# Peptides against a protein of PDB entry 4PN1: the designs that were tried, part 117

Target 1, 261 residues: chain A of PDB entry 4PN1
Amino acid sequence: KIEMNFLNKPIVPDTTKVISNFLTHYLITEPVEHVEIEAKLGTLIDLETQNRFEFPVMNETILNPEFNLRTRFESDMTASEHKYLNEFLNQAFRDSQKPGRLPFAYKHTKQVDLFYETEDNSRDKIRVSKNQSDNQVLACVKKRRVADLFLYCPNDAFDIRISISDELPVSMPSGNQQPSLTRLKDRVGYVHQEIKIDLTKTTQNDPVYDTTERHELEVEFGNIADLRDRAQKAKDGMEAPLFRRVQLFMDNVRILRREHS

## One batch from the design tools (peptide; made by RFdiffusion4, then SolubleMPNN)

Design b1_p19_7_s3 (from b1_p19_7, 7 letters changed)
Fold by OpenDDE base, seed 1:
Structure b1_p19_7_s3 (fold): chain B 261 residues (1-261), chain A 19 residues (1-19)
Amino acid sequence: as target 1 above (261 residues)
Amino acid sequence: SWLELNKNSYHFKLVEKAL
């Protein structure tokens, strides 16, 4: 007979604890009302070298936000990488439909996002989302990114940005107002155990700058109410449910960031 | 809890960005 360790009890990795603390802050301590929590795959770029950031560590490392590392995060990948991940997720979807597995759900959406300036000239733009097929309004929100937590992943194809955002529902802009930015989104979405995985091809039409195309992969907590409940229980001294949910989320992220064409 | 004991060990970077 073998045991897990000398206590014969599960141990929680420090990474899980740090991320759990980060999430708990914006779920419970200073709660964001309409919170969105997502991880994006991308690259930490050193502003001085314009290359991928290099830090003297050999594994997944949460960067301390108190230190200015003079980096930017590029939430983009090549079309080839994006296609590979799509094929990988399609196979994972098929395998999950087999007996004895928990199945993925799948959804393909095409959306247009129209961005409008606010009357108060705030940095936060109003986003009107419409279905591309019938031009019906799906949502009208003001999205504010509240906080970021960066993971440097030297052994993997991608680094990670975990973001806390507030998506506040707002009234539609006036009919005479023109959008300052338009984004076309072609999105394939996968859901497994209430974790959302989205592959998005975005085409951005800017009236001042050239049209840009971006390929993104994001992983999102699909059940915020459950996560908030787990975070509250953690504050009350029962940490295990939160740690298990955060570990599930991070393991999915880890699988995806290791895949490369 | 660990979360309560370590809540002040670091400060999170706040950002204002439209998405």
Scores: peptide ipSAE 0.036, ipTM 0.506, DockQ to the pose 0.090
Fold by OpenDDE base, seed 2:
Structure b1_p19_7_s3 (fold): chain B 261 residues (1-261), chain A 19 residues (1-19)
Amino acid sequence: as target 1 above (261 residues)
Amino acid sequence: SWLELNKNSYHFKLVEKAL
């Protein structure tokens, strides 16, 4: 008979605990009403060197948000990397359709995001998202970034930013308002066990600058209500359901950040 | 719970950044 450890009990990695605490804060303690929780793959850049940040650690490390490390996070990747990840996820999708597996769901969406200034001159722009094919309004929101948690991953292709955002539904801008910015988004989405994995190509036409294209990969909690319930239970002393969900999320992130062309 | 014990260990500052 094999036991898990000398206590023969499950042990939760500290990474899972730290992230769970972070999420619980914005789910329960200071709750964000329309919360979006996602991890983006990217690179922590040292503002002094303009190179990837270097820290004296040898593995995945959550950076303490209390310290200003003079870094920025670049969520962009090359077209080649993005293509590779798309092919990887396509293969994972195909493999998941086999008997005995839980299948991925797949969705391809093309949308246009129109950004409008608010009447109160707030920094938060109104984003109207429309389907490119029929101009159907998909969403009208003010999105606010609430918090970030950064993971430095020296052994992997990408570092990670976990972000808490508030997507407040708002009324459509008046018909006389013109968008200040327009972005085209081509998104392929994969869902497995209510974890969403999105590959997004964003095209922005700037009247002054040439068309810019960004390639992003994000992993999102697809069931916020369930996550909030788990966080509440964790606060009440039943931590296991939250830890399991966070572990699943992070394992998916870890798989993806290791893949590179 | 571990979460309760560590509530005060990480003061997550709200970073309001317009997206």
Scores: peptide ipSAE 0.032, ipTM 0.444, DockQ to the pose 0.092
Fold by OpenDDE base, seed 3:
Parts: sequence; structure tokens; C-alpha cells
Structure b1_p19_7_s3 (fold): chain B 261 residues (1-261), chain A 19 residues (1-19)
Amino acid sequence: as target 1 above (261 residues)
Amino acid sequence: SWLELNKNSYHFKLVEKAL
């Protein structure tokens, strides 16, 4: 017989604990009402060199948000990297349909996002999302980013930003208001065990600047109610359910950030 | 619990940005 360790029990990595604490803060301690929790693949850029930052660490590292590290995060990737990840996820989808596996769900959506200024001149814009095929309104929201947690991943193709956002449903803008910005989104979405993985191509037409295309991959918690319940249980002393869910989320992120074209 | 023991051990940067 072999055992896992000298206690013969699973252990929880401190990375899982740190992230669980971060999530619990914005789920329970200072709760965000309409919370969205996502991880984006990207690159931590050194503001001095404009290249990927080189931190003096050898593995996945959560950066302390109290320190100004003079970095920015770019959530974009190349078209070739994005294509490779799409092919990888398509294969993962196919493999998950085999007997004895939990299947992925798949959805392809094309939408237009229209951004409007608020009547009160607040900094937060209203986003109206419409389906490109039938022009039906999918959502009308004000989205505010509440917090970020960055992971530097020196051994992988991408670094990670975990973001907490508040997505407040709001009424449609007045019919005479013109959008300040329009974005086209082509999104392929995969769902496995209530974890959402989205590949998004965003096209922005600017009358002054050339059309820009962005390629993003995001991983999102698909069941916030369950996650909030787990976080509450953790606050009450039962941490295991939260740790398991965060570990699942992070393992999916770790798989994806290692892939490259 | 670990969460109780590590209360206030990690501070998080608030970001006020429209998305």
C-alpha cells in the first residue's frame, strides 16, 4: 500500500487558501451583490521595459496587491495562440463525450455590445448586449471591477488575473441616446462542472483608429450561489467544500495557461 | 479555521473601473 503522506490525508496548497480567502472577502465579508468572478489569461508587463516582467520567483506566485510592482496586465494574446487554445478545447470537449466522463456543454455566440454614457455622468457606462442574429437584447448592465488578484507564472505561456466584478442590471438607455462605443464579440463557450471557459474575439471599430481585434480566454465560476454557500460554510469553519471548488477552478486555469502554439 | 486565523493577513487592492 502507498499513502499520500504521513497523515494519509489530502492537504490544501497555500495558493488555494489565499485565493479562497480573496473570494470569501468579496462573497461574504464585503459582499458584492451581482458578483462575477473570472480568471483571464494574459501577460504581466514591466512598465519600464514594456516586456513581460521577470520576478525573482521560479513558479506560480500570487502577487501581493499592497506592493506597487510597476506592472500592467494585458489580457490579449496572438491569433495563433487563441486558435491553438480553441483547437485544444474542442478536443477536450470531444474527449469528454466518451463513456465514463462528465461532458462539456458548448455554445457559440455572436453579439454586439453597445456602450452608453449614464444620465448622471457616472464613470460606469451602461452596456447593452444584443444577439447579432436576431438583434434581441441579451443584457443591459453597468459593470464595475471591484478587485484584482494577479498570478505570475514564469514557467507557463500566460500569467493570470483573477477579477471580482459587480454586474448590475439596469434599465435600457433612452431611445434617442447614441452609443459611445460599439464592440463585436465572437465567443465560444465551454462549460464543465459549472466552470465556464470562454474564448472571445472582440472587434472594435474606431472611426479614428484602425479596427482592432483582441483575443481573450477567460475562466469563470458558473454557479455563484453555490460558491457563496461554500464561502459561508468556510467562514463558519467548514473550509473543505470551498477549497475543493477553488482547486478545481485553478486546475482548469493551470491546464490552459500551459498551452501554446 | 484557517480563515479565522488568517483574518486580515491578506489585503486586496480595490479597483474602481468601468468594464
Scores: peptide ipSAE 0.033, ipTM 0.511, DockQ to the pose 0.090
Fold by OpenDDE base, seed 5:
Structure b1_p19_7_s3 (fold): chain B 261 residues (1-261), chain A 19 residues (1-19)
Amino acid sequence: as target 1 above (261 residues)
Amino acid sequence: SWLELNKNSYHFKLVEKAL
């Protein structure tokens, strides 16, 4: 007979605890009202070398936000990497449709994001998202990033940024306002057990620079109400439901960051 | 619980950035 350990019980990784604490802070302690929680794949870049930063660690490591590490995070990948991940997720989708599995849901969306200046000259722009096919308004929001947590992943193709954002619904800009910026988004979305995985190709026209394309992969908690409930239970002394949900989220992220062409 | 003990142990960097 084989047991997991000398207690024969599951153990919670320290990474799960740290992330759970981070999430609980912005879900319960200082709650963000319209919270969005996502992880993006990308690269931690050393500002001095402009190369991927090399930390003196040998595995997945959450960076302490109190330290000024002189890094930036680039949430981008090559078109080839993005295509490979799309093919990988398509296969995972197909496999999940088999008997005995929990199925993925799939959605392909083409949208345009229009950014407007606010009347009060706030730094936060209003984003109007519309479906490209029928011009239907999907959302009108002011989005503010509240906090970031970075994971350095020396053994994987990508590092990770977990972001807490506040996505405040706002009224549509006046009909006479012109957008200051337009972004085209081609997004394929996969949902499994209320974890959303999005592959997004973003095209932006800059008046000074050539048209830029960005390829992003994000993993998002699809049920914030459930996550907030789990976080509250954790505050009340029952941590296991939160830890299980965070572990699921992180395992999905870990699968994706290990895949490369 | 672990979360109760560590409730105030982490000072997260606040990012006020428009997205």
Scores: peptide ipSAE 0.025, ipTM 0.451, DockQ to the pose 0.089; fails the geometry check

Design b1_p19_7_s4 (from b1_p19_7, 8 letters changed)
Fold by OpenDDE base, seed 4:
Structure b1_p19_7_s4 (fold): chain B 261 residues (1-261), chain A 19 residues (1-19)
Amino acid sequence: as target 1 above (261 residues)
Amino acid sequence: SWLELNKDSYHFRLVEEAL
């Protein structure tokens, strides 16, 4: 007979505990009302060298936010990498339709984002999102970045930024106000067990410069209410439900960050 | 909701080809 360990009980990885505590803080302790929680694939760049950051560790490592490592995070990837991930997710979608599996859901969205300056001249802009086909307003929000948690992944193609944001619904800008920036977004979304995976191609037109494109992959918690409930239970001494949900989220992220062309 | 729907159609395409 084989046992899991000398206690013959499951053990939770330290990474799961750290991330769970991070999320619990902004879900329960200092709750963000309209919270968005996402992980983006990208690269930690050393501001001094402008190359990928190098840290003296050999595996996935959560960077301590108390230390300024003089880095920036670039969430843009190459078109080739983005294409590869798209093909990978398409195959995963097909495989999930087989008997005995939980199927993916799929959605293709094309929208335009219009950015407006605020009356108080704050740093945060108002974003109006519209459907490209009929110009219907999908959302009008003021997005504020609340916190970031960075994972350095020396053995994988990408590093990870987990971000907590507040998407505050706001009134539409005045009809005579012109947008300061316009972006076109072509997004394919995959949902599995309420974890949302989005591949987004963003196009920005400049009257002076050529069209610029950005390619992003993000993983998001699709059920915040459930996550908040699990976090509350964790604060009350029952941590297992939260740990299981965070493990699911992170395992999906880990699968994706290992894939590259 | 979109999160609860399951689609078995293979209508997906590459993002780069969609623009």
Scores: peptide ipSAE 0.009, ipTM 0.350, DockQ to the pose 0.016
Fold by OpenDDE base, seed 1:
Structure b1_p19_7_s4 (fold): chain B 261 residues (1-261), chain A 19 residues (1-19)
Amino acid sequence: as target 1 above (261 residues)
Amino acid sequence: SWLELNKDSYHFRLVEEAL
């Protein structure tokens, strides 16, 4: 008979605990009302060298936000990397449709985001999202970045930023206001076990600068209510459900950040 | 319009095309 360890009980990796605690803070302790929780694939860049950040660690490491590492995070990848991930996810989708598997859901969306300045001159802009096909308004929100947690991943193609945001629904801007910024988004979304994976190509026309394209991959918790419930149970002494959900999320992130053309 | 000047992106391979 084989046992898991000398206690013959499951043990939770420290990474899972740290992330779970981070999420619990903004779900329960200092709750964000309209919370969005996502992980972006990208690169930690050292501001001094302008190269990928190098830290004296050999594996996935959560960076302590209390330390100023003088880094920036670039949530972008090459078109070839983005294409590879798209093909990879398409294959994963097909495989999940087989008997005995839990299937992916898939959605392709094209939208335009219009950004407006707020009347109170706040730093946060109002974002109006419209469907490109019929110009129908999909959402009008003010997004506030609340917190970030960075993972340095020296063995993988990408580093990770986990972000907590507040997406507050707001009234439409006045009809006399012009947008300060317009972005086109072409997005394919994959959902598996209420974890959402989005590949997004963003096009932005700047009157001063050339048209810029960005290629992003995001992993998001698709069921915040369930996650909040799990976090509350964790605060009440039952941590296992939260740890399992965070582990699932992180395993999906780990799969994706290892893939490269 | 700005939207009309931007060509549709064929960057993504749709699942329907891959099936």
Scores: peptide ipSAE 0.020, ipTM 0.384, DockQ to the pose 0.013; fails the geometry check
Fold by OpenDDE base, seed 2:
Structure b1_p19_7_s4 (fold): chain B 261 residues (1-261), chain A 19 residues (1-19)
Amino acid sequence: as target 1 above (261 residues)
Amino acid sequence: SWLELNKDSYHFRLVEEAL
């Protein structure tokens, strides 16, 4: 007979616990009402060297947000990397359609985001998202970044930022208002077990500068209500459901951050 | 609980950033 350890009980990695606690805080303790929780692939950049930051660690580690590490996070990747990930996910999608697997869902969306200043000159802008094809309004929100948790991943192609955001639905801006910024988003979305994986190409036109394009990959919890329920249960002493969900999320992230062109 | 213990070790500050 084989046992999993000397207690013969499941043990949860610290990474899972830390992330679970992070999520629980903004789901339950200080709840964000319209919460979005996502992980973006990117690079922790040393502000002094402008290169990828180097920490004296040999594997995935969560950075303590209490310390200013003089870093910035760049969520952009090259077009080549983005293409590779797209092809990778397409293959994963195809493979998941085979008998005995849980299939991916796929959606391709093209939208335009219009940003408007608020009447109170608040820092948060109103974002109106429209479908590019028919200009139908998809959403009108004020999005606020609430918190970030950074994972340094020295063995992988990308570092990770897990972000908590509040996406508050708001009324449409006045018809007399002009957008301060317009962005085009081309997004391919993959969903597996309610975990969303999005590849997004963002194009921004600047009247002064050339068009800029960014390529991002994000992994998002697709069922926030379920996640909140799991977090509440965890706070109440039933931790396993939350741990399992966070583990699934992180495993998907780990798969993706290892892939590179 | 693990959650309570972890709260003492990790303090997550609110970051307000326009997106």
Scores: peptide ipSAE 0.031, ipTM 0.380, DockQ to the pose 0.093; fails the geometry check
Fold by OpenDDE base, seed 5:
Structure b1_p19_7_s4 (fold): chain B 261 residues (1-261), chain A 19 residues (1-19)
Amino acid sequence: as target 1 above (261 residues)
Amino acid sequence: SWLELNKDSYHFRLVEEAL
């Protein structure tokens, strides 16, 4: 007879616990009202070397937010990598349609984001998102970055930033205001078990800088109400539901960050 | 429908594929 361990019980990875605690803080302890929780693939750059950050670890490592490591996070990849991930997710979508599997949902969205300065000239701009096809307003929000958690992944093509944001709904800017920035987004979204995976190509016209393109992959919790419920249960001593959901999320992230052309 | 990068890589393009 073989057992899992000397207790014959499942063990929760420490990474799962740390992330769960991080999420619980901003879901329950100091709750963000309109919370968005996403992981982006990218690269931790050492500001001193301008190369990928190097830390004396050999596997996935959550960086301690209390330490300033003098890094920046570049949430970008090459067009080739982005294309490869698109093809990979397309295949995963097809495979999930087979009997006995839980299917992906798929959506293609083209939108324009218009950024407006606030009256108080705060750093947080108002973002108006519109559908490119019919100019319908999709959202008008002030997005505030609340917290970040960085994962250094030395064995994978990408590092990870998990972000907590507050997307505060706000009134539309006055008709006399001009946007300070316009961003075009071409996004394909895949949803599996209420976890959303988005591939986004962003085109930004900057009056000072040349037109820049960014290729991003993000993984988002698609059911915040459920996640908040799980986090509350965790605070009340029942941690398993939260751990399971965070584990699922992280496993999807791990799959994606390992894939590259 | 699936997306690919077009020749100039500026936009995604939809490709009709059978499931």
Scores: peptide ipSAE 0.006, ipTM 0.387, DockQ to the pose 0.013; fails the geometry check

Design b1_p19_8_s1 (from b1_p19_8, 10 letters changed)
Fold by OpenDDE base, seed 2:
Structure b1_p19_8_s1 (fold): chain B 261 residues (1-261), chain A 19 residues (1-19)
Amino acid sequence: as target 1 above (261 residues)
Amino acid sequence: ASFPEEMLEELRERLAPVL
């Protein structure tokens, strides 16, 4: 007989605990009403060196938000990295269709995002998302970034930003209002056990800087209601369901950030 | 809990700031 440890009980990794507490705060303590919770793959850049941030740690580390590290996070990757991850996820999708596995769901979407200024000239813009094929309105929201948690991952190709956002549904802009910015998004989405993995190619036309293309990979909690329920239970003293969901989320993130050509 | 309650409360406070 093999036991887990000298207590023969599961323990919670620090990463899981810290992230769970972070999520609980914005789900329960100071609840964000229309919360979006996602992790993006990218690079922590040291503003002084313009190179990848270097910290005296040897593995995945959550950065303390109280410290001003003079960093920025770049959620972009190369086209080749993005292609590789797409092929990797396609293979994972195929493998998951085999008997005895839980299958991925797959969706390919092409949308246009139109950004509008608000009447009060607030910093947050109204985003209208439309399907490129038929111009059907998919969403009209005012997105507010609430909080970020950064993971420095020295052994992997990417660092991680976990973001809390509020996507407030709002009324459509007036017909006379012109968008200040337009983005084309080509998104390939994979869903496994209600965790969403999206590969997104974003094209933006700028009159000054020409057309720019960005390649992003994001991992999102696909069932916020369930996550909020788990967070409430955690606040009430039953933490295990939340920890399990956060661990699943992070394991998927860890798989993806380790994959490189 | 994996941490003492005092540490958990401290972590919650430290992660509470909004961007």
Scores: peptide ipSAE 0.021, ipTM 0.499, DockQ to the pose 0.082
Fold by OpenDDE base, seed 1:
Structure b1_p19_8_s1 (fold): chain B 261 residues (1-261), chain A 19 residues (1-19)
Amino acid sequence: as target 1 above (261 residues)
Amino acid sequence: ASFPEEMLEELRERLAPVL
């Protein structure tokens, strides 16, 4: 007979607890109405060295936001890294279609994002998303970044930023208003157990830097209602359902950030 | 990089023995 540990009870890693509490605040305590919760793969850059941040830790570590580490997060990756991850996810998709597995869902979308200034000159722009093929309006939102949590991952190809955002639906801009910025997005999306994994190639024309291309990978909670329910239960003293969901999310993130070409 | 003050306070409380 094998037991889990000397108590024969599940133990929750600190990472899971910290993230769970972080999410609970913005789901329940100070609830964001149209919350988006995602993790982006990228690199923590030391502003002093302009190299990847170095900290005296040997594994995945949530950075304490109270410390001024003088870092920035670069969510861009190389085209080769992005291609490798795409191939990796394609293989994972194929393997999940086999008998006895839970299958991935797959969706490929090409959209144009048009950004418009707000009347109040807010930093938050209105984003109108349209399908590239037929110009159908997919969404019109004002996205506000609410909070970030950074994970330094010295043994992995990528560091992680977990972000909480508010995507407020808003009315379409006036037909006479011109977009201040236009982005083309080519996104391949994989969904497994309501966790969304998106590979996005973004093309943007910049008057100074010409055409810039970004390659991003994001992992998102696909069922916010369920997550909010779990968070409420956690506030009420039953934390296990939330911990399990966060653990699943983080394990998927951990798989992805370890992969590199 | 915003973080709820209440969570920071909880963290501080847990770390209080070493502060």
Scores: peptide ipSAE 0.041, ipTM 0.617, DockQ to the pose 0.288
Fold by OpenDDE base, seed 5:
Structure b1_p19_8_s1 (fold): chain B 261 residues (1-261), chain A 19 residues (1-19)
Amino acid sequence: as target 1 above (261 residues)
Amino acid sequence: ASFPEEMLEELRERLAPVL
């Protein structure tokens, strides 16, 4: 017989612990009320070289937020990479429909996001999202970025930003107010075990650079209530359920960041 | 972007020679 280790018990990776503690803070300790927790695939760029950041490590590494590494995160990929990931996820979807597997759910959404300035001139804009087909309002929110955690992934095609955001539902802007910015989003969404994977093509008009297109992939916790419950249990001394959920999330992220054409 | 101060304090203690 083969055993996992000399204790024959599972061990939690340090990455899982660090991320779990990070999430627990914003779920339980200083709780964000309307929390969104997502990982975006992208690239850590060295501001001095404008190339991908180089760090003297050989594997996935959570960056210490206290160090000024003079980096920025670009949450974008090429159209070719995006297409490949779409095909990859389509195949994963098909395979999951087979007997003995847990199936993916699939949704294709085309939406328009309208951004409005707030009456108080706050930095946060109001976002109204509508379906392109029938103009049905999907959401009206003011989104605030609360915290970021960056993972440098030297062996993979992408680095990762895990973000905590607060999406506050707000009233619709007045009918006389014009949007300051409009974005078209073509989103293909996959859900597996309440983990959401979204491929998004965003089109935006820029007065200087004309129409720009961005290709993004995000992985999101689809059941925040369950995650919050797990985090509370962790604070109460039972960490295993939280660690398992974070491990599942990160394994999905790790699969996706390794895929390339 | 912010990070939990309590986690930073623990990290500072652990990595005191570097931080």
Scores: peptide ipSAE 0.045, ipTM 0.622, DockQ to the pose 0.346
Fold by OpenDDE base, seed 4:
Structure b1_p19_8_s1 (fold): chain B 261 residues (1-261), chain A 19 residues (1-19)
Amino acid sequence: as target 1 above (261 residues)
Amino acid sequence: ASFPEEMLEELRERLAPVL
């Protein structure tokens, strides 16, 4: 008989604890009302070298947000990397449809995002999302970035940014107001165990600049109510449900960031 | 026998071009 360890009990990785505490803060302690929690694949860029950041560690490392490491995060990837991940997720989708597995759900969405300036000239813009085919309004929100947690992943193709955002529903801009920016989004979405994985191709038309295209992969908690419940239980002394959910989320992220052509 | 319309729509979306 083989045991897990000398206590024969599960042990929680430190990474899971740190992330769980981070999430608990913005779910329970200082709760964000309309919270979005997502991880984006990308690259930590050293502002001094303009190359990928080099930190003296040999594995996945959560960067301390209290230290200014003079980095920026680029969530863009190449078209080839994006295509590879799309093919990988398509195969994972197919495999999950087999007997004995939990299936992925799949959705393909094409939308237009219109950005409007606010009357108070706040930094946050109003985003109106419309269906690309029929121009039906899907959402009108003001998104505020609340906090970020960065993971440096020296052994993988991508670094990770975990972001806490507040998506406040707001009234539509006045009919006489013109958008300051428009973006076309082509998104393929995969959902497994209420974890959302989105591949997004974004096209931005600028009258002054040429059309720019971005390729992004994001992983999102699809059930915030459940996550908030788990976080509350953690505050009450029962941490295991939260740790399990965060571990699931991070394992999915780890799978994706390791994949490359 | 027929699938629900929602399932048929999902299938159609799945067969659409990928990014």
Scores: peptide ipSAE 0.015, ipTM 0.424, DockQ to the pose 0.012

